Peptides against a protein of PDB entry 6D0Y. Designs and how they scored, part 11

Target 1, 225 residues: chain A of PDB entry 6D0Y
Amino acid sequence: ETEDHLESLICKVGEKSACSLESNLEGLAGVLEADLPNYKSKILRLLCTVARLLPEKLTIYTTLVGLLNARNYNFGGEFVEAMIRQLKESLKANNYNEAVYLVRFLSDLVNCHVIAAPSMVAMFENFVSVTQEEDVPQVRRDWYVYAFLSSLPWVGKELYEKKDAEMDRIFANTESYLKRRQKTHVPMLQVWTADKPHPQEEYLDCLWAQIQKLKKDRWQERHIL

## One batch from the design tools (peptide; aimed at target 1 D4 K12 V31)

Design b1_p11_7 (made by RFdiffusion4)
Pose (drawn by RFdiffusion4):
Structure b1_p11_7 (pose): chain A 225 residues (1-225), chain P 11 residues (1-11)
Amino acid sequence: as target 1 above (225 residues)
Amino acid sequence: SRAEEALEEVA
């Protein structure tokens, strides 16, 4: 019964309400502490559900996990392990669109001080390392590069300041791969073949240009909540 | 809803 009270309470946080978003998260994180001794098992799978199924509300739930971790270290560990467990499950089942949501979630948890930045950089340079794998489809290399680049809008500023020597090695490996990709197929996927008024760019070249501009901008982006 | 009221109570 109270479980249903916990689920609908987690799913609806951050919706329109009289209280501010921060006041709601601080209050909700407080009540999840009180119910945690009895319902640790249930609270855990519910947070795993929203990290998988609600990527639009991503930063809301990483902050919530961040608050619970600062107050309860063992819960933070159990959750991260569950995320690693689910990331493997998703990649094994060929659910890559679902996997990028989990990677983005793990990345943003660095901003919440739940995951150390070196651990995240080590995982990313293993992602880009897929560009070196031989006898594999370009789409495989593309996705692992995409998972890395598409997470940087959230975790980009943090990972670079803390470790820029290894991050530049990753960017160098990434730029080298992007230049040697074949783009012969792009015309079949363009809504317009004309370059005016708006070019229809291949999605990785577009994301690359976006990330490099953000890099030149000192990793300052003014949209992500 | 009951969840919205609970959020306002805890906030």

Design b1_p11_7_s3 (made by RFdiffusion4, then SolubleMPNN; from b1_p11_7, 5 letters changed)
Fold by OpenDDE base, seed 4:
Structure b1_p11_7_s3 (fold): chain B 225 residues (1-225), chain A 11 residues (1-11)
Amino acid sequence: as target 1 above (225 residues)
Amino acid sequence: SEADKALEEAS
């Protein structure tokens, strides 16, 4: 496959097809595996790109990465390394939304057996530890908390099943930070349906409340009404 | 796994 063709194949996966998504992903994984010797760098970059630019296809591409990792045991490590580099670059460029997509992507890789739960917990511990840094902008601290909480819908269940004690500690630290941070209230849409009404809250407080509800519901989301 | 190592080293 040519470089341009690879881009087309990767970008178009998950679109309307006569075949199942699973079969298409398996087929694409085979194609990409065969082309790794010649186009590994390009494939890595393409996957990082779609992770950032096509967040609506997150589970499609995490599954693809999982399949590739299963076929090539080195691929997962190389990909994660590339993703972390991109994450750092996105943060430097103040592309916070893009950065969050990358964190969510990495989070869902736990479900795809690319990243182990303990490793993801360690990453989130590092994120929340930023809240303890002195003489740093609150926006930095807020972002890491947001990135953590925002990723839990994808991986919270798995992490609590395997590392509940560590996760509880992270939650405690998060809650402590949220109580003491400076707040600016902004209207925000709720992502999860709640049985009880919630007062107007700042965006992180709102997210926190939603995640707490999700946790209480054993990480099972309800349909938005 | 290699991915775990990469994550741990890079994060």
Scores: peptide ipSAE 0.352, ipTM 0.911, DockQ to the pose 0.021
OpenDDE base, seeds 1, 2, 3, 5: peptide ipSAE 0.351, 0.349, 0.346, 0.348; ipTM 0.910, 0.910, 0.909, 0.911

Design b1_p11_7_s4 (made by RFdiffusion4, then SolubleMPNN; from b1_p11_7, 5 letters changed)
Fold by OpenDDE base, seed 4:
Structure b1_p11_7_s4 (fold): chain B 225 residues (1-225), chain A 11 residues (1-11)
Amino acid sequence: as target 1 above (225 residues)
Amino acid sequence: SAADEALEKAS
């Protein structure tokens, strides 16, 4: 396969086909495996790119990475290293949305047997520890909390099944931070009810409530309001 | 796994 053709194959996987998605992914994994000796760097870059640019196809590409990792012993490690490097670069460039997509991608790799649950818990512990940093912009603290919480729809069930005590600790620390952090209130965000104006719920508080509901519902997303 | 080690090392 040529480099350009690999890009096309990776970008178009998951499109309508006479074959099942699983079959197509297995086929693509085979093609990519065969081309790793010649195009490993390009394949890694392409997968990182689609992780950032095509978040709607997250589960497709995490599955693909999982398949590749199963075929190539070291691929998962090399890919995760690349993803972490990209995450750091995105954060340094203030590309916060892109960075969140990367964290979600890494999170879903737990379900694809690329990353173990304890490792992901450790990563989230590191994220939440940022809330304890002093003399840093709150936006930094808030982002790591957001990245953690917004990734739980993809990995929360698995993490609580295997590391419930540790996750509860992370949740407690998160809740504590959310209660004490500064909250921005803009007059335009006020809600008027029965002659009592009040601000709309802050976005992290809203997300926290949603995640708490999800947790209560045993991480079944069909119950999210 | 290699991925776990990578994640821990890179974090």
Scores: peptide ipSAE 0.322, ipTM 0.905, DockQ to the pose 0.021
OpenDDE base, seeds 1, 2, 3, 5: peptide ipSAE 0.317, 0.317, 0.318, 0.320; ipTM 0.904, 0.904, 0.904, 0.905

Design b1_p11_8 (made by RFdiffusion4)
Pose (drawn by RFdiffusion4):
Structure b1_p11_8 (pose): chain A 225 residues (1-225), chain P 11 residues (1-11)
Amino acid sequence: as target 1 above (225 residues)
Amino acid sequence: SEFEEWEEEAF
């Protein structure tokens, strides 16, 4: 019964309400502490559900996990382990669109001080390392590069300041791969073949240009909540 | 108070 009270309470946080978003998260994190001794097992799988199925509300739930971790270290560990467990499950089941949401989630948890930045950089340079794998489809290399680049809008500022020597090695490996990709197929996928008024760009070249501009902008982006 | 009202409405 109270479990249902916990689920609908987690799913609806951040919706329209009289209280501010921050006040709601601080209050909700408080009640999840009180119920945690009895319902630790349930609270865990619910947070795993929203990290997997609600990427639009991503930064709301990473802050919530961040608050619980600052107050309860063992819960933060159990959750991260569950995320690693699910990331493997998703990649094994060929659910790559679902996996990028988990990687984005793990990345943004660095901003919440739940995951150390070096651990995240080590995982990313293993992602880009897939560009070196031989006898694999380009789409495989593309996805692992995408998972890295698409997470940077959230975690980009943090990972670079803390570790820029290894991050530049990653960017160098990434730029080298992007230049040697074959784009012969793009015309079949363009809604318009004309370059005017708006070019229809291949998705990775577009994301690359977006990330490099953000880099030149000192990693300041003004949209992400 | 606002949080308690919202929590009741959420459930």

Design b1_p11_8_s1 (made by RFdiffusion4, then SolubleMPNN; from b1_p11_8, 6 letters changed)
Fold by OpenDDE base, seed 3:
Structure b1_p11_8_s1 (fold): chain B 225 residues (1-225), chain A 11 residues (1-11)
Amino acid sequence: as target 1 above (225 residues)
Amino acid sequence: SLFEEWAKKVV
């Protein structure tokens, strides 16, 4: 395969095809593996780029990386390292929208057997530990809690299956922080339905409630959070 | 996940 063709194949995977998505991904993984000796750096860059720029294809590319990692463990490791570097760069540049998406991407890589569950737990421990920092803006603390909570739909089940005690500790710390943080005094918009009135909740409190419900439901989603 | 679905088919 030529470099141009590889780019086309990687960018267009998951689009309409006569073959199944699974077959296309397996085929592409095989092509990429075969071309690693000649195009490793190019393939690595392409995968990092599409992972970052095509959020609508998150599960497609995490799956592709999972398949490739199963074939070439070293390449999988290099990809994760590149993604972690990109996350750090996004945080440094205050690009928090990209950063939170990268955390979600990394979270789903746990399901693809690319990242170990204990490593992801350690990352989330580090995130929630920011809530204990002194003399920092609350927006910083809030963002790391948001990044943690908003990633759990992708990885919460796996983490609780393997590291339940550690996850419970993280949850306890998160809950403690949410109780003591200052909430913005916004006019409360209440949605009144005939059957059940619903007061407007603060965004992190709302997310927390959703995640607790998801946890209670054994991490089985019934709707998009 | 898509990966899990794929894995089930391969196993």
Scores: peptide ipSAE 0.028, ipTM 0.625, DockQ to the pose 0.044
OpenDDE base, seeds 1, 2, 4, 5: peptide ipSAE 0.027, 0.026, 0.026, 0.027; ipTM 0.621, 0.622, 0.630, 0.646; seed 2 fails the geometry check

Design b1_p11_8_s2 (made by RFdiffusion4, then SolubleMPNN; from b1_p11_8, 6 letters changed)
Fold by OpenDDE base, seed 2:
Structure b1_p11_8_s2 (fold): chain B 225 residues (1-225), chain A 11 residues (1-11)
Amino acid sequence: as target 1 above (225 residues)
Amino acid sequence: SDFEKWAEKVV
């Protein structure tokens, strides 16, 4: 069946091939575009599924969606809507691991010209604004900060290039929150002291430091050897 | 939620 064939093509993209990944993605985008009139819903579902369930192929599928969006803007919009719905569902289901991954996926869609930078900034403004709400548990505040910070490796450069003032405000609010929030006292943290070369640090503080370094390095990641 | 407000603006 054509539907099964589409599933195979979508699931296997990025695997070993005689052609470049870029060529394969362009080819697949063309195939999918041609099939949209007949199989839009199926293709949409498949893309949402692989985007969600194959995190190792995040950049492959964001790129593919970017290519499709360039060919069919309406489909790109529908895909984003579907992913946002999925994010909402993940949050409602308390599936925070999936939720944070979806935020990262959406973040990378900014680089693929599927989501506009201002829209992503607005999302992050909303996330960080949770830290200012009263009667919200810290774990929830922490999660939104985590979702924001952990997504910046995928989108920080683009957002600062286009919305530096807004991003600086978000960062200031984040920093303020991180300074005033209660630190988790884990017994393991007590084993490490400031006198050690690599003291154990609270996870959000650690992430913040990493992101600050990344920002300082103009969002250029160093190669991991 | 704040996220929903964002989604309404973008979607």
Scores: peptide ipSAE 0.040, ipTM 0.774, DockQ to the pose 0.017
OpenDDE base, seeds 1, 3, 4, 5: peptide ipSAE 0.035, 0.031, 0.036, 0.034; ipTM 0.778, 0.760, 0.753, 0.769; seed 1 fails the geometry check

Design b1_p11_8_s3 (made by RFdiffusion4, then SolubleMPNN; from b1_p11_8, 5 letters changed)
Fold by OpenDDE base, seed 1:
Structure b1_p11_8_s3 (fold): chain B 225 residues (1-225), chain A 11 residues (1-11)
Amino acid sequence: as target 1 above (225 residues)
Amino acid sequence: SLFEEWKKKAI
């Protein structure tokens, strides 16, 4: 297939089709595998691009990569390496919105059997370890905690099933940091009509509470976070 | 996950 055709196929997967999504993903994985000998670099770039630019299709593309990885393990590895490089570049460029999305994408790749659970745990350990760095702005520390916590809806279940002790340690370190960090309290502008006004919480404290509840609920989402 | 659902359907 031509490069233009590959681009079209990759970009349009998950859109309205006469075939099921499962069939389309399987078919596309087969096409991409067959074309790797001729278009590996192009396919790699395309997948990285859509993974970055189409957040609404996160689960579609993680699934596609999972299928492709099962067919070609080496390519799956190269894709992960490319995504890690992109994450580092995003951080260097202070593009934190892209960076957090990439962390979520990588997190879901664990569910797709592309990234091993221990590797993701190690990444999160590295993130939370930033809270222990000296002479670092709190904004930086807060972001890494945010990136960790906000990714757990995608991968928390898998990580706790396989690495519960390590995850508990990360949680303990996170909790310790959240207790000692400086918080800016804004007086509650609560709508007075609420029977049970939610106390206005700082955004990380709020996220922490949500994740703790999710953990308690065995990582079964009842509400959109 | 979508992948898990896919896997179940593919079996």
Scores: peptide ipSAE 0.137, ipTM 0.755, DockQ to the pose 0.046
OpenDDE base, seeds 2, 3, 4, 5: peptide ipSAE 0.040, 0.026, 0.029, 0.023; ipTM 0.675, 0.681, 0.671, 0.646; seed 5 fails the geometry check

Design b1_p11_8_s4 (made by RFdiffusion4, then SolubleMPNN; from b1_p11_8, 5 letters changed)
Fold by OpenDDE base, seed 1:
Structure b1_p11_8_s4 (fold): chain B 225 residues (1-225), chain A 11 residues (1-11)
Amino acid sequence: as target 1 above (225 residues)
Amino acid sequence: SLFEEWMKKAV
């Protein structure tokens, strides 16, 4: 396959086709594997690009990477390294929307057997440890907690199945931080309805409550978070 | 996940 054709194949996977998505993904994984000797760098860059720029296809591309990793373990490792580098670059550039999406992408790669559960736990431990940093803005602490919590819908089940004790520790630390952090005054954000005042919860408190419910429901999503 | 579903179909 030519470089241009590879780009087209990678960008268009998951779109309407005469074949099933599974067949298309398997076929594409085979094509990419075969072309790695000649186009490794290009394929790596393309996959990183679509992983970053096409959030609507998150599960498609994590699956593709999972299939490719099963065929070529070394390439899977290089892809993860590239994604981690991109995450660091996004953080340095203050592109927090991209950064949080990359964390979610990496989280789903655990389900695709590309990233080991202990490695993801370690990443989340590092994130939550930011809450203990001295002389840093609360916005920094809040963002890392947000990145952690907002990624759990994708990987919480897997991590609790394999690393429940470690996850409980992270949760305890998160809860402790959420209790002690400065919050906007909830009473000032109350929306009055005909029935009762509806308190507008702070966004992290709201997210925490949602994640606690998700955990209680054994990580089965019944509602869109 | 899509991957899990794929794996179930592939086995």
Scores: peptide ipSAE 0.121, ipTM 0.738, DockQ to the pose 0.044
OpenDDE base, seeds 2, 3, 4, 5: peptide ipSAE 0.111, 0.114, 0.111, 0.111; ipTM 0.730, 0.738, 0.741, 0.733; seed 2 fails the geometry check

## One batch from the design tools (peptide; aimed at target 1 S8 L9 N24)

Design b1_p12_1 (made by RFdiffusion4)
Pose (drawn by RFdiffusion4):
Structure b1_p12_1 (pose): chain A 225 residues (1-225), chain P 12 residues (1-12)
Amino acid sequence: as target 1 above (225 residues)
Amino acid sequence: SELEEIVSSILS
């Protein structure tokens, strides 16, 4: 009964309400502490559900996990392990669109001080390392590069300041791979073949240009909540 | 009490 009270309470945080978003998260994180001794098992799988199924509300739930971790270290560990467990499950089941949501979630947890930045950089340079794998489809290399680049809008500023020597090695490996990709197929996938008024760009070249501009902008982006 | 008000606000 109170479990249902916990689920609908987690799913609806951040919706329209009289209280501010921050006041709601601080209050919700408080009640999840009180119920945690009895319902640690259930609270855990619910947070795993929203990290998997609600990527639009991503930053809301990473902050919530961040608050619980600052107050309860063992819960933060159990959750991260569950995320690693689910990331493997998703990649094994060929659910790559679902996996990028989990990688984005793990990345943003660095901003919440739940995951150390070196651990995240080590995972990313293993992602880009897939560009070196031989006898594998380009789409495989593309996805692992995408998971890295598409997480940087959230975690980009943090990972670079803390470790820029290894991040530049990753960017160098990434730029080298992007130049040697084959784009012969793009015309079949363009809604317009014309370059005017708006070019229809291949999704990785587009994301690359977006990340490099954000880099030149000192990793300042003014949209992500 | 404050927490109950926040919880009720979220569930409303």

Design b1_p12_1_s1 (made by RFdiffusion4, then SolubleMPNN; from b1_p12_1 with E5K S8Q S9D)
Fold by OpenDDE base, seed 3:
Structure b1_p12_1_s1 (fold): chain B 225 residues (1-225), chain A 12 residues (1-12)
Amino acid sequence: as target 1 above (225 residues)
Amino acid sequence: SELEKIVQDILS
């Protein structure tokens, strides 16, 4: 395969096809594996780029990386490192929308056996630990809590299956912070569907309530958060 | 792990 053709294949995977998505992903993984000796750097950059620029294909590309990781463990590690470097750059550039998406992407990589559950728990422990820093603006503390909570739909089940005690500690620390933080009204873009009306809630409190319900429902999501 | 080291660097 030529570099130009590889780019096309990677960008268009998951689009309308006569074959199943699973079959297409397996086939593409095989093609990419065969071309790693000649185009590893190019493939790595392409996958990192499409992962960032095509958020609607999150599960497609996490699955693809999972398949590649199963074939070539070193490549999987290099990809994760590249994504984490991008997360760091996004945070430095104050691009928090990209940053939170990257955290979600990394979270789903746990399900694809690319990132170990203990490593993701450690990341979230570090995020929530920011809430204990007094010299940091609340908006920054709030963002790390948001990044943690908003990623749990993708990884909460796996983390509680593997590291339930540690996750409970993180939840306790999060709850404690939410109780003591200054509350301000932040408009939400999501619409709540309930049989009975509920009072207006602060954004993070609302997200917390949603995650608590998700946890109670054994991480079986019935509504889009 | 290497991932954990990178995470620590991000938060530094």
Scores: peptide ipSAE 0.043, ipTM 0.769, DockQ to the pose 0.017
OpenDDE base, seeds 1, 2, 4, 5: peptide ipSAE 0.038, 0.038, 0.036, 0.037; ipTM 0.743, 0.738, 0.735, 0.738

Design b1_p12_1_s2 (made by RFdiffusion4, then SolubleMPNN; from b1_p12_1, 4 letters changed)
Fold by OpenDDE base, seed 4:
Structure b1_p12_1_s2 (fold): chain B 225 residues (1-225), chain A 12 residues (1-12)
Amino acid sequence: as target 1 above (225 residues)
Amino acid sequence: SELEKITNDILS
């Protein structure tokens, strides 16, 4: 069956091949485009599934979606809608690890010209606005800040190039929250490129420091976050 | 076909 065959190709793209990844992705996008009239819903669901199940191939599948969106202008929007639905479901199920990954995936879709920068900024504004909600558990507020900050390695450069003023506002609100939140000691591994080691910090404070440095370095990553 | 080509390319 053509559908099953396409599933195999989608799952295996990016693995060892005699051809370049870019060539394979372009070719696969062409094949998928041709089959959209018959298998659009199936292809959408399949891509959502592999995106969720294969986090190591995040950039492969965001690129593939980007290529498909360039060929079929309706595909990207429908895919994003599906991913947003999945994000909401993950949050409702308290699956925060999946949820944060989905936010990162959506973030990288900005680089692939599937999601507009202003839309992603609006999402992050909504996330950080949770910190201003009253009578909400701190774990909820912390997660949305974490989701925002941990996604910036994928999209921070693009967002600051296009929406720097709005991003600065989000950063200011984030910083304000981090200063006033209750902190706990959390064991963690931290990688720094500085000559002098930094003391261990609470995980959000540490992430904040890393993102601030990344921002200072014009979003050129020199270490693993 | 294009499908065959891509199949060979990706699975090679």
Scores: peptide ipSAE 0.257, ipTM 0.875, DockQ to the pose 0.625
OpenDDE base, seeds 1, 2, 3, 5: peptide ipSAE 0.252, 0.253, 0.228, 0.218; ipTM 0.871, 0.872, 0.859, 0.856

Design b1_p12_1_s3 (made by RFdiffusion4, then SolubleMPNN; from b1_p12_1, 4 letters changed)
Fold by OpenDDE base, seed 2:
Structure b1_p12_1_s3 (fold): chain B 225 residues (1-225), chain A 12 residues (1-12)
Amino acid sequence: as target 1 above (225 residues)
Amino acid sequence: SELKKIVEDILS
């Protein structure tokens, strides 16, 4: 495949096709692998771009990266590094919406065998550890907790299966923080299926409740997000 | 830095 076609192939993957998504992803992974010797930088840039700009295709691109990582481990590593750099840039630019999305993307890469579970646990430990730091604004502490909790739908199952003790510690620290932090009333939509509707509450408390429910349900989502 | 540590952990 030529360089000029790579963008089209990458951007259009997952769209309506006569073939299955799995087949298309495998095919595209093969094409990209074959082109890595000549177009590694281009492919890397394209994947990073679509990963960031097409959030509706999160699982498609994490899967694609997973397939590529299986074919070329070094490329997978370079991709993760690029995404981490982008996360850093987003945080520096105060683009917290992009930053949290990138954390979710990285989280799903654990499921795709691109990022090791222990590494993601360590990342979340660092996130939650911010709540224990002095002279850090609560808004900053809240964001890290939010980034952690809001990413668990994508990786909670895997992390608890492999690092349950460490995750329990993170949860305990999170719960402790949520109990002692200053709270404001911020409406939060229920993202996950709940047994019964509940009143609007502080957004982190609401998210915490939803995550606790998801955890109780063994991280089984009842609908596709 | 905190962020540096996060990156190092992810990349390890």
Scores: peptide ipSAE 0.040, ipTM 0.726, DockQ to the pose 0.017
OpenDDE base, seeds 1, 3, 4, 5: peptide ipSAE 0.038, 0.037, 0.037, 0.008; ipTM 0.726, 0.726, 0.724, 0.580

Design b1_p12_1_s4 (made by RFdiffusion4, then SolubleMPNN; from b1_p12_1 with E5K S8N S9D)
Fold by OpenDDE base, seed 1:
Structure b1_p12_1_s4 (fold): chain B 225 residues (1-225), chain A 12 residues (1-12)
Amino acid sequence: as target 1 above (225 residues)
Amino acid sequence: SELEKIVNDILS
């Protein structure tokens, strides 16, 4: 495989073809594994790039990385390291949209057996622990809570199956923070004409309620959050 | 830092 061909294959995976997506992913994983001795750094950079820039293909690329990790454990580890470094860079650059997406990507890697559940739990423990830091602005504390909660649709089921006690502690800490944080009430801008008007709620409180419902429904998502 | 802890947890 040439370098240009690898780029094309990685970028186009998941697009309509004569073969199934599963077959294409397995095939691509095999090709990439075979080319690691010659193109390891390039493949690593390409996968990191598409993971960041093509959010619509999140599950495709997490699955691909999962397949590669099964074939080459060392490469899987290096990929995770690269993604964590990118997360750090995004936060330093105040690119919070990219940062939260990267957290979701890492979360789904747990389902693909690339990241262990205990490691992800530890990551979320660290996120929520930021809420206890007095020298951190609330907007930043809120972001870490948002990043945690908004990632649970991808990994909540797995984490509760394996680390229910630890997750309950994280939830308790989150709930405690949400109760004590300063809230800015904005007058209702929406004119709602219904017998039962939809109450306007602060965004984190709203997300919390949705996640609580998701948890109650055994993490079976019926609608996009 | 919190970020360093996150990295260590993921790589542990």
Scores: peptide ipSAE 0.037, ipTM 0.744, DockQ to the pose 0.017
OpenDDE base, seeds 2, 3, 4, 5: peptide ipSAE 0.034, 0.036, 0.035, 0.035; ipTM 0.726, 0.741, 0.735, 0.747; seed 4 fails the geometry check

Design b1_p12_2 (made by RFdiffusion4)
Pose (drawn by RFdiffusion4):
Structure b1_p12_2 (pose): chain A 225 residues (1-225), chain P 12 residues (1-12)
Amino acid sequence: as target 1 above (225 residues)
Amino acid sequence: SELEEIVESILS
């Protein structure tokens, strides 16, 4: 019964309401502490559900997990382990669109001080390391590069300031791979073949240009909540 | 009390 009270309470946080978003998260994180001794097992899988199925509300739930971790270290560890467990499950089941949501979630948890930045950089340079794998489809290399680049809008500023020597090695490996990709197929996927008024760019070249501009902008982006 | 008000506001 109170479990249903916990689920609908987690799913609806951040919706329209009289209270501010921050006031709601601080209040919700407080009640999840009180119920945690009895319902630790259930609260855990519910947060795992929203990290998997609600990527649009991503930053809301990483902050919530961040608050619980600052107050309860063992819960933070159990959750991260569950995320690593689910990331493997998703990649094994060929659910890559679902996996990028989990990688994005793990990345943004660095901003919440739940995950150390070196651990995240180590995972990313293993992602880009897939560009070196031989006898594998380009789409495989593309996805692992995409998972890295698409997480940087959230975790980009933090990972670079803390570790820029290894991040530049990753960017160098990434730029080298992007230049040697074959784009012969792009015309079949363009809604317009014309370059005017708007070019229809291959998705990785587009994301690369976006990330490099954000880099030149000192990693300042003014949209992500 | 404050927490109950916040819970009720979220569930409304």

